Peptides against a protein of PDB entry 1IK9. Designs and how they scored, part 26

Target 1, 211 residues: chain A of PDB entry 1IK9
Amino acid sequence: MERKISRIHLVSEPSITHFLQVSWEKTLESGFVITLTDGHSAWTGTVSESEISQEADDMAMEKGKYVGELRKALLSGAGPADVYTFNFSKESCYFFFEKNLKDVSFRLGSFNLEKVENPAEVIRELICYCLDTIAENQAKNEHLQKENERLLRDWNDVQGRFEKCVSAKEALETDLYKRFILVLNEKKTKIRSLHNKLLNAAQEREKDIKQ
Target 2, 207 residues: chain A of PDB entry 1IK9 as posed
Amino acid sequence: MERKISRIHLVSEPSITHFLQVSWEKTLESGFVITLTDGHSAWTGTVSESEISQEADDMAMEKGKYVGELRKALLSADVYTFNFSKESAYFFFEKNLKDVSFRLGSFNLEKVENPAEVIRELIAYALDTIAENQAKNEHLQKENERLLRDWNDVQGRFEKAVSAKEALETDLYKRFILVLNEKKTKIRSLHNKLLNAAQEREKDIKQ
Target 3, 195 residues: chain B of PDB entry 1IK9 as posed
Amino acid sequence: MERKISRIHLVSEPSITHFLQVSWEKTLESGFVITLTDGHSAWTGTVSESEISQEADDMAMEKGKYVGELRKALLSVYTFNFSKESAYFFFEKNLKDVSFRLGSFNLEKVENPAEVIRELIAYALDTIAENQAKNEHLQKENERLLRDWNDVQGRFEKAVSAKEALETDLYKRFILVLNEKKTKIRSLHNKLLNA

## One batch from the design tools (peptide; aimed at target 1 L184, target 1 (a further copy) L182)

Design b2_p13_7_s1 (made by RFdiffusion4, then SolubleMPNN; from b2_p13_7, 6 letters changed)
Fold by OpenDDE base, seed 4:
Structure b2_p13_7_s1 (fold): chain B 211 residues (1-211), chain C 211 residues (1-211), chain A 13 residues (1-13)
Amino acid sequence: as target 1 above (211 residues)
Amino acid sequence: as target 1 above (211 residues)
Amino acid sequence: SWEEEERKELEEL
């Protein structure tokens, strides 16, 4: 089961933060349980897949698009853009929500909720879920932090090896050229010496022919 | 202000999860506000630094050690070890907690709480804090995830550069040696040719002397 | 080989 809790503001009670819980199995399209609370009272309703399909048809909206709007309205909370307006009558237990566009507001959906007999149990369970979610997210955060620290160490180790490799390549090239120049110069000196010996021998032979 | 919410079980109501909120400034030692709720009613008390010091003295415990026990009792929740037992009378609003060791149980502290007139406001604020904490932790987790993905890319990039550097070093060494050997072999061939010319010139001179 | 000898001459420098 998946679950999302959001803060909402009701048009009827804008000064009192309400909490909207939605719980579903795998996809919101398959139906969901909606719970509304003000921290004192709670109201719950079940919305079936058939009701979601009917609401989409009544709106002349494609089901996937409609479910996408439901997801934005019911799971994101009232984002800073007030695009979704929530209405609830505690007397009739009728909950409905609207999408507000610049030039048009339209009803997105409506649900009959039932007042929970023991709202304290629903509220306690909601707080428990929040605390469990905090603990899970903290554990995940600590894990990700340790992994980040590992990756940073691994990066520094490879970077240091890379810098050593670059320096070693440059040193190798420089060293090999120095050694090569030395050997090459020795061979050039031997060639010059042998050429001079040949010239001297030729000059001596020319002297011996001239008696 | 720092804040911690924990689940606790009261000895008087073991079937009903209670929530213990502690709020403090910088250190628990400087005093704290304690709030207890069952999701219907709430009770709040303020504990001063002087009361904490007095409780430590009454226990003949060093203040830092006592605050360390308070931190474990009040901020960790009842861990799986049931080392801390919580007691509350809704009638007297008297809250006390005990540390349970194998052979000894002792009272760690006690507070007079006051019943909150509007528990719904306290409960709503508590849920708001939980939802804010969830959002903050989610944002931090998303940040750490993105940072881990960055570090992994950076590691792969450096690793790939390092492997290329190693291969380039080996290739450079091999190429330089091949080039150097070619040039040196040309010089060696010239040296041998010049030596043979010297030997031939000497042999011709020896023939001319024998003639 | 002459190549190996010349490599050694370069290594010995």
Scores: peptide ipSAE 0.025, ipTM 0.843, DockQ to the pose 0.130
OpenDDE base, seeds 1, 2, 3, 5: peptide ipSAE 0.024, 0.026, 0.024, 0.022; ipTM 0.843, 0.842, 0.842, 0.842; seeds 2, 3 fail the geometry check

Design b2_p13_7_s2 (made by RFdiffusion4, then SolubleMPNN; from b2_p13_7, 4 letters changed)
Fold by OpenDDE base, seed 4:
Formats: sequence, structure tokens, C-alpha cells
Structure b2_p13_7_s2 (fold): chain B 211 residues (1-211), chain C 211 residues (1-211), chain A 13 residues (1-13)
Amino acid sequence: as target 1 above (211 residues)
Amino acid sequence: as target 1 above (211 residues)
Amino acid sequence: SFFEEERKELEEL
């Protein structure tokens, strides 16, 4: 089961934050349980997949698009854009919500809720779920933090090895060229020496022919 | 201000989860506000730094140790070890808690709470705080996840550069030796050629002398 | 080493 709790403002009670809980199995499209509370009273209703399909048809909206709007309205809370307006009558237990666009407002859906006999139990369970979610998220944060620290160490280690490799490459090249130049110069010196010996021998032979 | 909400079980109502909220400024030692709720009623009290000091003195406990026990009792909730037992009279609004060790139970502290006139407001604020904390923790999780993905990319990039550096070092060494060998072999061939010319010149001179 | 061998061969020449 998946669950989302959001804070909403009702048009009838804009000064009192309400909490909208939606619970569903795998997808919101398969139906959901909706719970509304003001921290004193609670109201719950079940919305079936057939009701969702009927509401989409009544709106002449494609079901996936309609469910996408339901998800934005019911799971996101009133985002900072006030695009969704929530209405609830505590007397009739009738809940409805509207999408407000610049030039058009339209009803997105409506639900009959039932007043919960023991709202304290619903509220306690809601708080328990919030505390469990906080604990799970904290544990995930601590895990991700430890992973970040590990990855940073691993990065520093390979970076340090890379820098050593670069320096070692440059040192190798420099050393090889130095050694090569030494040996090459020795070979050049030997060539010059042998060439001079040949010139001298030729000059001596030319002297010996000249008696 | 710092705040912690924990679920607790009261000895008088073990079937009903209660929520213990503690709020403080910087350190629990400086005093705190305690709020208890069952999701229907709420009770609040303020504990001053002087009361904390007095309770520590009455217990003959060092203040830092006492505050350490308060932190474990009041901020951790009943951990799975049931080391702390919570008692509350809704009639007298008297809250006390005990530390249970294997052979010794002792009262750790006690507070007079006051029944909140509007418990729904306290409960709504508590739920709001939980939802805010969830949102903050989710945003932190998403940030840490993105940082992990960044660090992993950065690690892969430097690892790939390191491997290329290693291969380039080996290739450089091999190429330099190949080139050096070619040049040195040309010099060696020239030396051998000059040496043979010297030997031939000496042999010709020795023939000319014998003639 | 390669360079030591190359030097030694030069001395033998």
C-alpha cells in the first residue's frame, strides 16, 4: 500500500489547516481511500476504480490524464500555485475539488466521505505514519551520506593515483631522453674519433708515398 | 528551536499510542517545552533549566548525566528495550517517567502538564511539523542522491583518465625505446663501418711495407 | 639496463 498525506485548505475553513491522506494499492487509478482531518474530526471515503473511470467519462477526459490531475490535486497538496481548490461540507460530508485555470474553473471530482467514529485513532495512525516516514527517510539520509563519504574517498584515492601517474609519465620521458642523449653523444664522439683516425691514416699513407 | 516527536506508551493506557513532543532552544539543558497527545487531547508543560538542575540534584546525579538520561527518555521514545516507562494522569495532569534497570527502577523526572484548551491546534501543528520534516528530509535525500550520482560520474571519469594515463605511459616507453634503438643502431653501424675501414687501411699499409 | 648495455658495447668497439 502507498500513502500520501498533504496539507490542504478548505474554502469553508481557510484558517484551519486540514490534512488529506490518500492511500492506494500500486496505482491511484485502481482506486484509493481518502481521509480528511482537522486534528479533531476525521472523515474517510473509498473511491473505486469504476468511480474514477466514471468521473473521467463525465468530464470527457482521458482516464490517464484524469488520474494525472487527481495525483496533482490529491497527492501534491495545494502547491504554491493554488491551482486546486478544496471544498468540504462537514454537514453533508461532501468533498469536492476544483481546478482553477486563469479563465476557467472546473470541478475535477467529488467524494462522499463518512465521519469517522473514533477520529483519535485515525489521527494517531496518521502521526505514527509520519514518524515512521521520518525515521525511514533519516536512515536513508544517513546511508546516502555514508555513501557520499565513501565515493569522495574513492575519488580522492584515484585522483591521487592519477596525478602520480601523470608525474611518473613526465619523469619517465625526461629520464629516457636524458639517458638517450648521453649514449647518443658517446656514439657520436666515437664516430668522430674513428673518422679522425681514418683521416690521419690516409694522410700518413700519402706522406709515405711521397721518397 | 529544536523539536523531537516520539511515540510513547503510557502505563495507564498501553493500548493507545501517545505522542511526546519536546521542544528546546539549542540544548535540552536550557529547559524545554513538553507536549503530550493521544490524538484527541493534548497536555503541555514547560520545564526550566532550574527545574532540570533541581531534579539532577534531588537524584544526586551530575547534571550532564541527568540531561543525557532525559535526552534518551524524552527524545528517543521508548526504544525497543523498554528502559523508560512513562506515566501520566489525565486527571491530575501529572507526568512522570522511570528508568527501569534489571534490578532497580527509579523515577527519572516528573512534570506538571496543563490540558490544552484547543488540542486540535496542537495536533495540526504537530502534523504540519511532521510533514515539513518529511519534505525537508525528502529534499535532502534527493540532493544526496544527486551528489552520489555526481561523485560516481566523477570517479568513473578520473578512473578512465587514470587507465588511459597508465596505458599512455607504457606506450610512450615502448615507442621511445623503439625510436632510440633505431637511431643507436644507425650509429653502431657507422662505427662498425669506420672500424672496418681502419682495419683495412692498416692491412693495406702492412702489405705495402712487405712489398 | 638498455642504456648500460649500449655504453658497454661502445667501449668494446
Scores: peptide ipSAE 0.189, ipTM 0.852, DockQ to the pose 0.816
OpenDDE base, seeds 1, 2, 3, 5: peptide ipSAE 0.186, 0.185, 0.184, 0.184; ipTM 0.852, 0.852, 0.851, 0.851

Design b2_p13_7_s3 (made by RFdiffusion4, then SolubleMPNN; from b2_p13_7, 5 letters changed)
Fold by OpenDDE base, seed 1:
Structure b2_p13_7_s3 (fold): chain B 211 residues (1-211), chain C 211 residues (1-211), chain A 13 residues (1-13)
Amino acid sequence: as target 1 above (211 residues)
Amino acid sequence: as target 1 above (211 residues)
Amino acid sequence: SLFEEERKELEEL
């Protein structure tokens, strides 16, 4: 079961923050349980997949688009101001909400709720869920933080190895060229020496032929 | 102001989860506000630094150690089972808690609370704080996740550069040696050729002198 | 090192 709690403001009670809990199985389209509370009273209703389909049909809206609007209205927490207007009558237990566009406001959905006999139990369970969610999110944050610190260390280690590899490559190239030039120059000197010996021998032979 | 909400069980009402809110400025030692709720009623008390000091003195406990025990009792959420026992009388509004050790249980602290006239307001504010904390923790989680993904990419990039640097170093060494050996062998061949020419010239001169 | 071996072979020449 998935759950989302959001704070909402009712048109009839704009000074009193209400909490809207929505709970569902896998998809909101398959139906959901809605719970409203003001911290004193609570009201609950079950919305079926058939009711969602009927509301979409009554609005002449494509079901996937309608469910998308339900998700925005009911699950998006305090979204940007005034896009959705929530209404509830404590007398009729009738909950409805409207989407406010620049030029048009329209009823998006309506639900019959029932007053909870023991609102304290619902409120306690809601607070428990919030505290459990905080604890889970804190554990995830600590895990991600430790992983981030690990990855940063691993990055620094590889970066340091890479820099050492670059420097070692440049040093190797420089050393190999220096050694090569030394050996090559020794051989060039030996070639020059042998050429001079050949020239001298040829000049001596020309002198011996000329008595 | 710092705040912590914890679920606790009262000895008098073990079947009903209570919520203990503690709020303080920077340090718990400087005093705190305690709020208890069962989701229907709420009770609040202010504990001063002087009261904390007096409780520590009455216990003959070092103040820093006592504050450390307060922090464990009041802020550690549902710690491991039964280390702290919470008691509250709704009639006297007297809240006290005990530390349970294997061989000794002792009163750790006691607070006079006052019944809140409008518990719904306190409960709504408590739920708002929980929802705000969830939203903040979600934003931190998303940030840490994005940073983790960034660091993983950066690590893979440096690792790939490092592997290429290692391979390029080995290839450079091999190529430089191959080229060096080729040039060196050409010079060795030239030296051998010049030596043979010198030997032939010397043998011809010995023939001309014997003639 | 390969350089020292090649140097030695080149001194013997």
Scores: peptide ipSAE 0.024, ipTM 0.843, DockQ to the pose 0.456
OpenDDE base, seeds 2, 3, 4, 5: peptide ipSAE 0.023, 0.023, 0.024, 0.023; ipTM 0.843, 0.842, 0.844, 0.842; seeds 4, 5 fail the geometry check

Design b2_p13_7_s4 (made by RFdiffusion4, then SolubleMPNN; from b2_p13_7, 7 letters changed)
Fold by OpenDDE base, seed 4:
Structure b2_p13_7_s4 (fold): chain B 211 residues (1-211), chain C 211 residues (1-211), chain A 13 residues (1-13)
Amino acid sequence: as target 1 above (211 residues)
Amino acid sequence: as target 1 above (211 residues)
Amino acid sequence: SWEEEELKELEEL
């Protein structure tokens, strides 16, 4: 089961923050349970997959698009953009919500809720779920933080090895060339010396032929 | 201001989860506001730094140790070990808590609370705080996740560069030695050739002298 | 000269 709690403002009670809980199995499309509370009273309703399909048809909207709008309205709350307006009658227990576009407002959906006999139990369960979610998120954050610290150490270790490898490559190249030049120059000197000895021997032989 | 909400079980109402909110400035030692709720009623009290000091003295406990026990009791809830027991009288609004050790239970502290006139406001504010904390933790989690993914990419990139650097170093060493050996062998061949020419010239001169 | 050829071979390395 999945759940989302959001804060909403009812048009009828704009000064009182309400909380909208939606619970569903796998997808919102398969139906959901909606719970509304003001921190004193609670109201709950069940919306079936058939009702979602009927509302989509009544709107002449494709079901996936309609469910996408339901997801934005009911799971995100009003959001910072007030794109969704929530209305609730405590007398009729009728809940409806609208999508506000710049030049067009339209009803997105409506539900009959039932007043919960024991609202304190619903509120306690809602707070428990919030506390559990906080604890889970904290544990995940601590895990991710430790993983970040590990990855940063591992990165620094490889970076330091890489820099040493670059420096060692440059040093190797420089050392090999220096040694190469030294040995080559020694061989060049020996070749020059042998050439001079050959020239001298030839000149001496020319002198010996000339008596 | 810092805040912590925990679920507790009162000895008087073990079947009803209560929520204990503690709010403080910087440190719990400087005093705190305690709020208790059952999801219907709420009770609030303020504990001063002087009251904390007095309770520590009355317990013959060092203040830092006492504050450490307060932190465990009030900010962690009962925890899974039931080390702390919470008692509350709705009639007297007297809240007290005990530390249970294997062979010794002792009162750790006690507070007079006041019944909140509008518990729904306290409950709404508490739920708002939980939702804000969830949102903050989710945003932090998403940030840490993106940072982990970045660090993993950066690690893979440096690792791949390091492996290329190692291979390039080995290839460079091998290539330089091959070139070096080739040129050196050519110079050695030239030296041998010149030496043979010198030996032949000397032998020809010895023949010319014997003739 | 042979020296210039051997110098060129070194500059080409």
Scores: peptide ipSAE 0.029, ipTM 0.843, DockQ to the pose 0.172
OpenDDE base, seeds 1, 2, 3, 5: peptide ipSAE 0.025, 0.027, 0.027, 0.024; ipTM 0.843, 0.843, 0.842, 0.843; seed 5 fails the geometry check

Design b2_p13_8 (made by RFdiffusion4)
Pose (drawn by RFdiffusion4):
Formats: C-alpha cells, sequence, structure tokens
Structure b2_p13_8 (pose): chain A 207 residues (1-76, 81-211), chain B 195 residues (1-76, 83-201), chain P 13 residues (1-13)
C-alpha cells in the first residue's frame, strides 16, 4: 500500500496551491484513489483497473504506456496541466505537446464529508515519513563515521607495514655490503700480488 | 528559522489527533511561535524572549534549565490541554505519583486556517524531499568508503606479504653475488700458485 | 650473469 503526495497548480487558481494524494496497491495499473485538498475541503475519486484499461483503449495507447503517462503526471519534456471546478467537482489534466495538447485524464471527484479527518491523516502520513527517513539517515551517518575510522585504522596499518619493509631492506643490504666489500679487499690484494709476480718474471727475462 | 511539528493528544479529546507546530530562530530562548491545529481550525501564539525569561524568573529556574523543559515538552510523559472556548493551552509533566503544570499559552484563533494548514503540509513535503536527497548522498559515500577501504586493505595484504618475502629473496641474490667473489678469489689464488 | 653484475654495482654504489 503506497502513496504519493504532491503539490499542484490548477489553472483556475494559480494563486493558491493545492495538494494531490494518490494511493495504490503494488501498481497504478490495478487502480488508485485520488484526493485533492486545499487545506479546508477535500475531493476524492477512485479509478478501477478496468477503467484504466478502457481509458487506454479509448486513447489509442498501449496500456503500460498509458499508466506510464499517469505516473509522470500524477506521481510527480513532459508538460502537464491541471484543472478543477469546485462547482462540478470535475478534475482533468492534459499533456501539452507542441501546439497540440490532449485530455490525458478526467475524474469526477466527490466532496468529502470529513475534510479534517482526511487532512489530519495526510499530515500524519507525512510526519511518519519524515520520521522514518531521519532514522535511516542516522543509521547511515553512523555507518559513515564507522567507515571513516575503519579506513584511517587500516591506512595507518598500511603505512607501518611499508615503513617496516624499508627499514628491513636497508638493514639487510647494509650487512651484505660489508661482507661483499671485505672480499673485494682480498681480490684487490691478490690481484696486485699477481701483478707483482708478473713484473718480477718480466725483469728476469730482460736481465 | 527552524520548526518542529508534533502529533499530540489533548486530554479533552483523546479521540482526535492534533498537531503542534513550534517555530523559532536560533534558540527557543529568543522567543518562538506555537500553532495548534486539528486540520480545520488553527490557533497561534507568540512567546517573546522577554516572556520566556520572565517565566524563568517566576519559577526560579535558570533560563537555560527552563528552556530545556520546554524543548522536551513542545518539540517532542507530557500532558496537553486545550479549551476551544478560551483558547487557553497548557501542558503538564507527569512523574511517578505526581503531576504539575509546566506551562501555558493564550492562543488566538487564526483567521485563515487553510493557509496555515497548506503551509504546514508544504513544509513537510519539502522536508521529505530534502531528507530523501541526503539519504542518497550519504548512501553513495557509504559506497565510496566501502570501496576505498577494500582498496587499502588490499594494499596492506600485499605489503605485509612483501615484507615476508624480502629476507628470503634478497639472501639468495646475496649468495649469488658472493659466490662470484669467491670464485675470483680462488682463481687468483691458483694463479699465484702457478707462479 | 647480467643480473648479478647489476646487483654488484648497486651494492658498490
Amino acid sequence: as target 2 above (207 residues)
Amino acid sequence: as target 3 above (195 residues)
Amino acid sequence: SAENEAFEEFLDS
């Protein structure tokens, strides 16, 4: 059981703002209840599933395509106009294309006996919605703060692992360099003794 | 300018639900407007910064402590009474085995209730709209942080596993280079023996 | 061989 409360502007009353409340079960296609209120009175109407299928036929439209138009217009490049007569309780709306507009929907609403009850329920629904949302935003705020910390934690764990690696790498190299360079000292020494022995042989050949 | 709309029940009409709307600027301490509505009529009252502090004196409470009680009672066990004939509004606090008048306001019936009701409904719809948008922004951030975390965690797994492969990998190379030096040393030594 | 020579030169430097 869903609903949408939207504000709308009627052509015959661009000064005051009205409110449209549409409620259904699962899908608009199965039918819906529509209520119009100016904050004092309320007018209500119902549209059955069969009435929707028929209207779609009379409009030469694919049924789902027609319901799509109803969703854009009633549940808030597509321009829509709304008209209402308090004298007749007739409510209709048209889609305004280029130089060509057409009747998209018409409802004979009935003035409600208990406007206050309807208005109170509507406001109550809105306040409940505001409430459910805040609880959700709070739940997400906390999850947000938890992740901001869980990242900073592991980020530090990362920097430490890297810094530990660098300290270990240089430490290993330093030991290597010492051993390797000691050997080089021996090589140079041996190499030079050899040379010396070559120069001594060379002197015996020459004298 | 902030506001809070609460649903309440009056003692003289537990059947019907009323709505209490409280509006202010910065803090209740500087005064506020309170509106009561049943969806048909509406009653309003203004409470100045002067009157509030005045009440804080009659009670001998710090203006802060007193405003605190109002916040708990008016912005949502608290009891509410209203007489449509006198427009007098008062509320009390109920503790274990006692109750006491906490405050009152002389409200006045509003001339155009529909206007007030329309503005109240409009505010609620805007609030729903702003809250749904924030739920999206925070939802995405929750996603970005979730992804960013997996990234770094992966970097950490890779980094730690590297630090553990380092000693073994570097020591092999060192053995290689070192074995070359020894060979040279042996060959030199052998040459010296030649001579 | 070339890898060993490049690692020796790195340790000398």

Design b2_p13_8_s1 (made by RFdiffusion4, then SolubleMPNN; from b2_p13_8, 7 letters changed)
Fold by OpenDDE base, seed 1:
Structure b2_p13_8_s1 (fold): chain B 211 residues (1-211), chain C 211 residues (1-211), chain A 13 residues (1-13)
Amino acid sequence: as target 1 above (211 residues)
Amino acid sequence: as target 1 above (211 residues)
Amino acid sequence: SSEIEKFEKELEE
């Protein structure tokens, strides 16, 4: 079961923040439980998949698009753009919300709620859920932070090894070339010396043939 | 201003989760505001630094140690060890808590609270704070997750470069040695050939002189 | 190091 709590402002009570809880199984499309509270009173209603389908049909909206609008309206709260307007009558327990576009506002959905007899229990459970969510998110944050620190250390260690490998490769290449040039030059000198000895021997023989 | 909300169980109402809010500036030692709620009623009290000091003195406890116990009792909630017992009289508005050790339980502190006239406002503000904290923690989690993914990519990239550098170093060394051995062998062959020519020339000259 | 030593020996030979 998934759950989202958001703050909303009712048109009828704009000065009093209300809290809208939505609970659903897997997908909002399969239906949901809605709970509204002002911190004193609470109201709950269950919305079935059939009611969602009926509202989509009544709106002449494709079901997937309609559910997409429900997700935005009910799970995002009043985003800073005030795109969704929420209305609730405490007398009728009728909850409805509108989508406000630039040129057109239209009713997006409506639900009949029931007043909860013991709102304190609903409020306590809501606060408990918030505190549990905070604790879980804190534990996740601490884990991710430790993992980041580990990954950064591991990166620095590999980077340092890589830099040492590059430097060692360059040093090796330089040393090898220097040593090889020395040996090659010695062999070249020996070749030159032997060639000169051969030339001298040939010149001496040519002198001996000429008495 | 720092704030912590925790769930507690009162000895008088163990079946009803209460919420203990503590708000303080920089350090709990400088004083704090305590708010208790059951989701219907709320009670608030202000605790000064002087009251904290007096409670520490009355307990014959070093102030830093006492504040350390206050932090554990008031900010950690009932940890799973039930080390702290909370008591509240709705009639007297007297809140007190005990530390339970194996052999001794003692009163750790006591506060006079005042019943809030409009508990719904306090409850709404408390829920708002919880929702804000959830949103902030979610944003932090998303950031840390993205950072982890980045660091992991960066680590893999450097690791791959390092492995390539190691392999390239070994390949370079092997290739250089092979090439140098070939060149050296050519030079050695040339030296041997020149030596043989010199020996032959010397033998011919010795024949010409004996002649 | 061992290949360098082997190479140095082959250079003297």
Scores: peptide ipSAE 0.024, ipTM 0.845, DockQ to the pose 0.182
OpenDDE base, seeds 2, 3, 4, 5: peptide ipSAE 0.024, 0.027, 0.027, 0.024; ipTM 0.844, 0.844, 0.845, 0.844; seeds 2, 3, 4 fail the geometry check

Design b2_p13_8_s2 (made by RFdiffusion4, then SolubleMPNN; from b2_p13_8, 8 letters changed)
Fold by OpenDDE base, seed 2:
Structure b2_p13_8_s2 (fold): chain B 211 residues (1-211), chain C 211 residues (1-211), chain A 13 residues (1-13)
Amino acid sequence: as target 1 above (211 residues)
Amino acid sequence: as target 1 above (211 residues)
Amino acid sequence: MEEIKKFEKELES
């Protein structure tokens, strides 16, 4: 089961932060449970897949688009300046919300809620879920942080090895060329010496023939 | 201001999760505000630095150690099986907690709380803080995840460059040796040829002298 | 290194 708690402001009680919990299985499209609380009272309602489909049809909206708007409205939370406006009558237990566009507001959905008999239990469970979510997110943060530190160390190690490899390649090339030049020059000197000896021997022969 | 909310179980109400909020400035040692709630009622008390110091002295405990125990008790939360046991009288508004060791329980601290007139406001603010903490932790998680992905890409890039550098070094060495061998063999052949020409010239001279 | 030294010796020869 997935769950999201968000803050909302009711048009009727703009100074009192309300909390809107939505709980669903796999997808919001399959239906959801909505819970509203002001920290003292709680109200709960169930919205079925059939009701979601009917509301989409009544709005002449494609179901996936409608569910997308529900998700934005109900899961993101809204302040009084937000794209979504929330209304609730504690007397009728009627909850409805509107999407505010620049020039038009339209009703996005409405739910009949029921007043919870033991709001304290609902509030406690809501706080428990928040605390569990905090703990899970903290554990994930600690894990990700440790992994970042590992990856950074590993990057620095490979980077250092890479730089050493580059330098070693350049040094190898330079060293091999130096060694080769030395040996080649030695062989060139020997060739020159042998050529000079051959020239001298030929000149001596030409002298011996000329007597 | 720092704040921590934890779940506790009261000995008097073991079936009802309570929430313990502790708020402090920089360090718990400087004093703190404690708030207890059951999701319906709330109780608040202030603990001063002087009271913390006095409680440490009364226990004959070093202040830093005492504050360390307070931090473990009040910030970590506890279930009924935990190292810390919590007691609260709603009648006297007296809150106290004990550290459970294997063979001994001892009182770690006690506070007089006051019943909050508007518990709903305290509960709403507590839920708001939880939601803010969730949002902050989620943003941090998303950031850390993106950074992990970046670091992994950067590591893979450098690793691939390193492997190419290693292979290029080995290839360079092999290629340079092959080229050097070819040139040196050419020079060796020329030296051998010149030596043979010199030997032949010497042998012809020795024939001409004998003749 | 040993192969280089061997090659150097074969070049002196």
Scores: peptide ipSAE 0.023, ipTM 0.845, DockQ to the pose 0.180
OpenDDE base, seeds 1, 3, 4, 5: peptide ipSAE 0.022, 0.023, 0.022, 0.022; ipTM 0.842, 0.844, 0.845, 0.845; seed 3 fails the geometry check

Design b2_p13_8_s3 (made by RFdiffusion4, then SolubleMPNN; from b2_p13_8, 6 letters changed)
Fold by OpenDDE base, seed 4:
Structure b2_p13_8_s3 (fold): chain B 211 residues (1-211), chain C 211 residues (1-211), chain A 13 residues (1-13)
Amino acid sequence: as target 1 above (211 residues)
Amino acid sequence: as target 1 above (211 residues)
Amino acid sequence: SEEVKKFEEELES
């Protein structure tokens, strides 16, 4: 079962933070359990898939779009302030919420809740869920941090190897050219020497012909 | 102010999860506020640095070691089950805890708490803190995930550059040697040609002398 | 490589 707890403000009690817990199986569309608490009292209601479908039909909204609005209202927590207005009557246990647009507000949904007989149990379980979520998130954080540190080490190792490879390539090129120039100069010197010997031999032969 | 919430079980109420909140400034040694709740009632006490020092002295324990035990008892949550036993009297508001060793249990500390007049406010604030902690940890996890994805991309990029550099180094070496061999062979051929011309000139001169 | 060896041999030669 998936669960999300959000803080909300009720229009009737704007000074008291309320908590809205929504729990569902796989998808919010399949129905959900909604729990409201002020830290003293709790109210719970079950919303079926049929009720969600009926509310979507009553709104003339496509079901997937309606569920998308429910998800934003009920699961996102207090999104940007005032986009969703929550109302609850403790007397009637009637919960409803509205979407506020620039010039228009409209009812997005309404649920009958039931007052929980043992609100302390619901509150304790809610706190337990929060603590479990914190512990899970901390463990994920520690794991991601260790992976981050590993990846950074691995990056630095490869970077250092790459820089050494670049330097080694440049050094190799420079060394090979230096060696090549030396050998070429030796061969050029030998060619020049042999050419001079040929010129001298030709000059000597021309001298020998001239007697 | 730093804060830690832990679930505990009281010896008197083992069926009811209690929550132990500890809040402190910088170090637990400087004193702390302890809050106990069952999700309906709450009890709070302030423990001063002087009380911590006195409890350490009464135990004949070094203060830093004692604070280390307080940290394990009060902040670690339920460590391995049964290492710390928590006791609370709702009548006297007396809270005490014991460390259980294999063959010995000893009192680790005791505090007088006060019943909170508005427990709902304390519980709401506690839930708010949990939700804030969840949101903060989620944001950290999302950040670390993005950083890990970045580092992995950066690693793959450098790895690919490194492999290309290795291949380019080998290719450079091979190409330079091929070019050098060609030029050297040309020079060697020229040397051989000049040497043969010298030999021929010498042989012709020897023929002209015999002639 | 064989080419490196040939070049080295050709350098000495």
Scores: peptide ipSAE 0.040, ipTM 0.849, DockQ to the pose 0.141
OpenDDE base, seeds 1, 2, 3, 5: peptide ipSAE 0.037, 0.034, 0.038, 0.035; ipTM 0.849, 0.848, 0.848, 0.848; seed 5 fails the geometry check

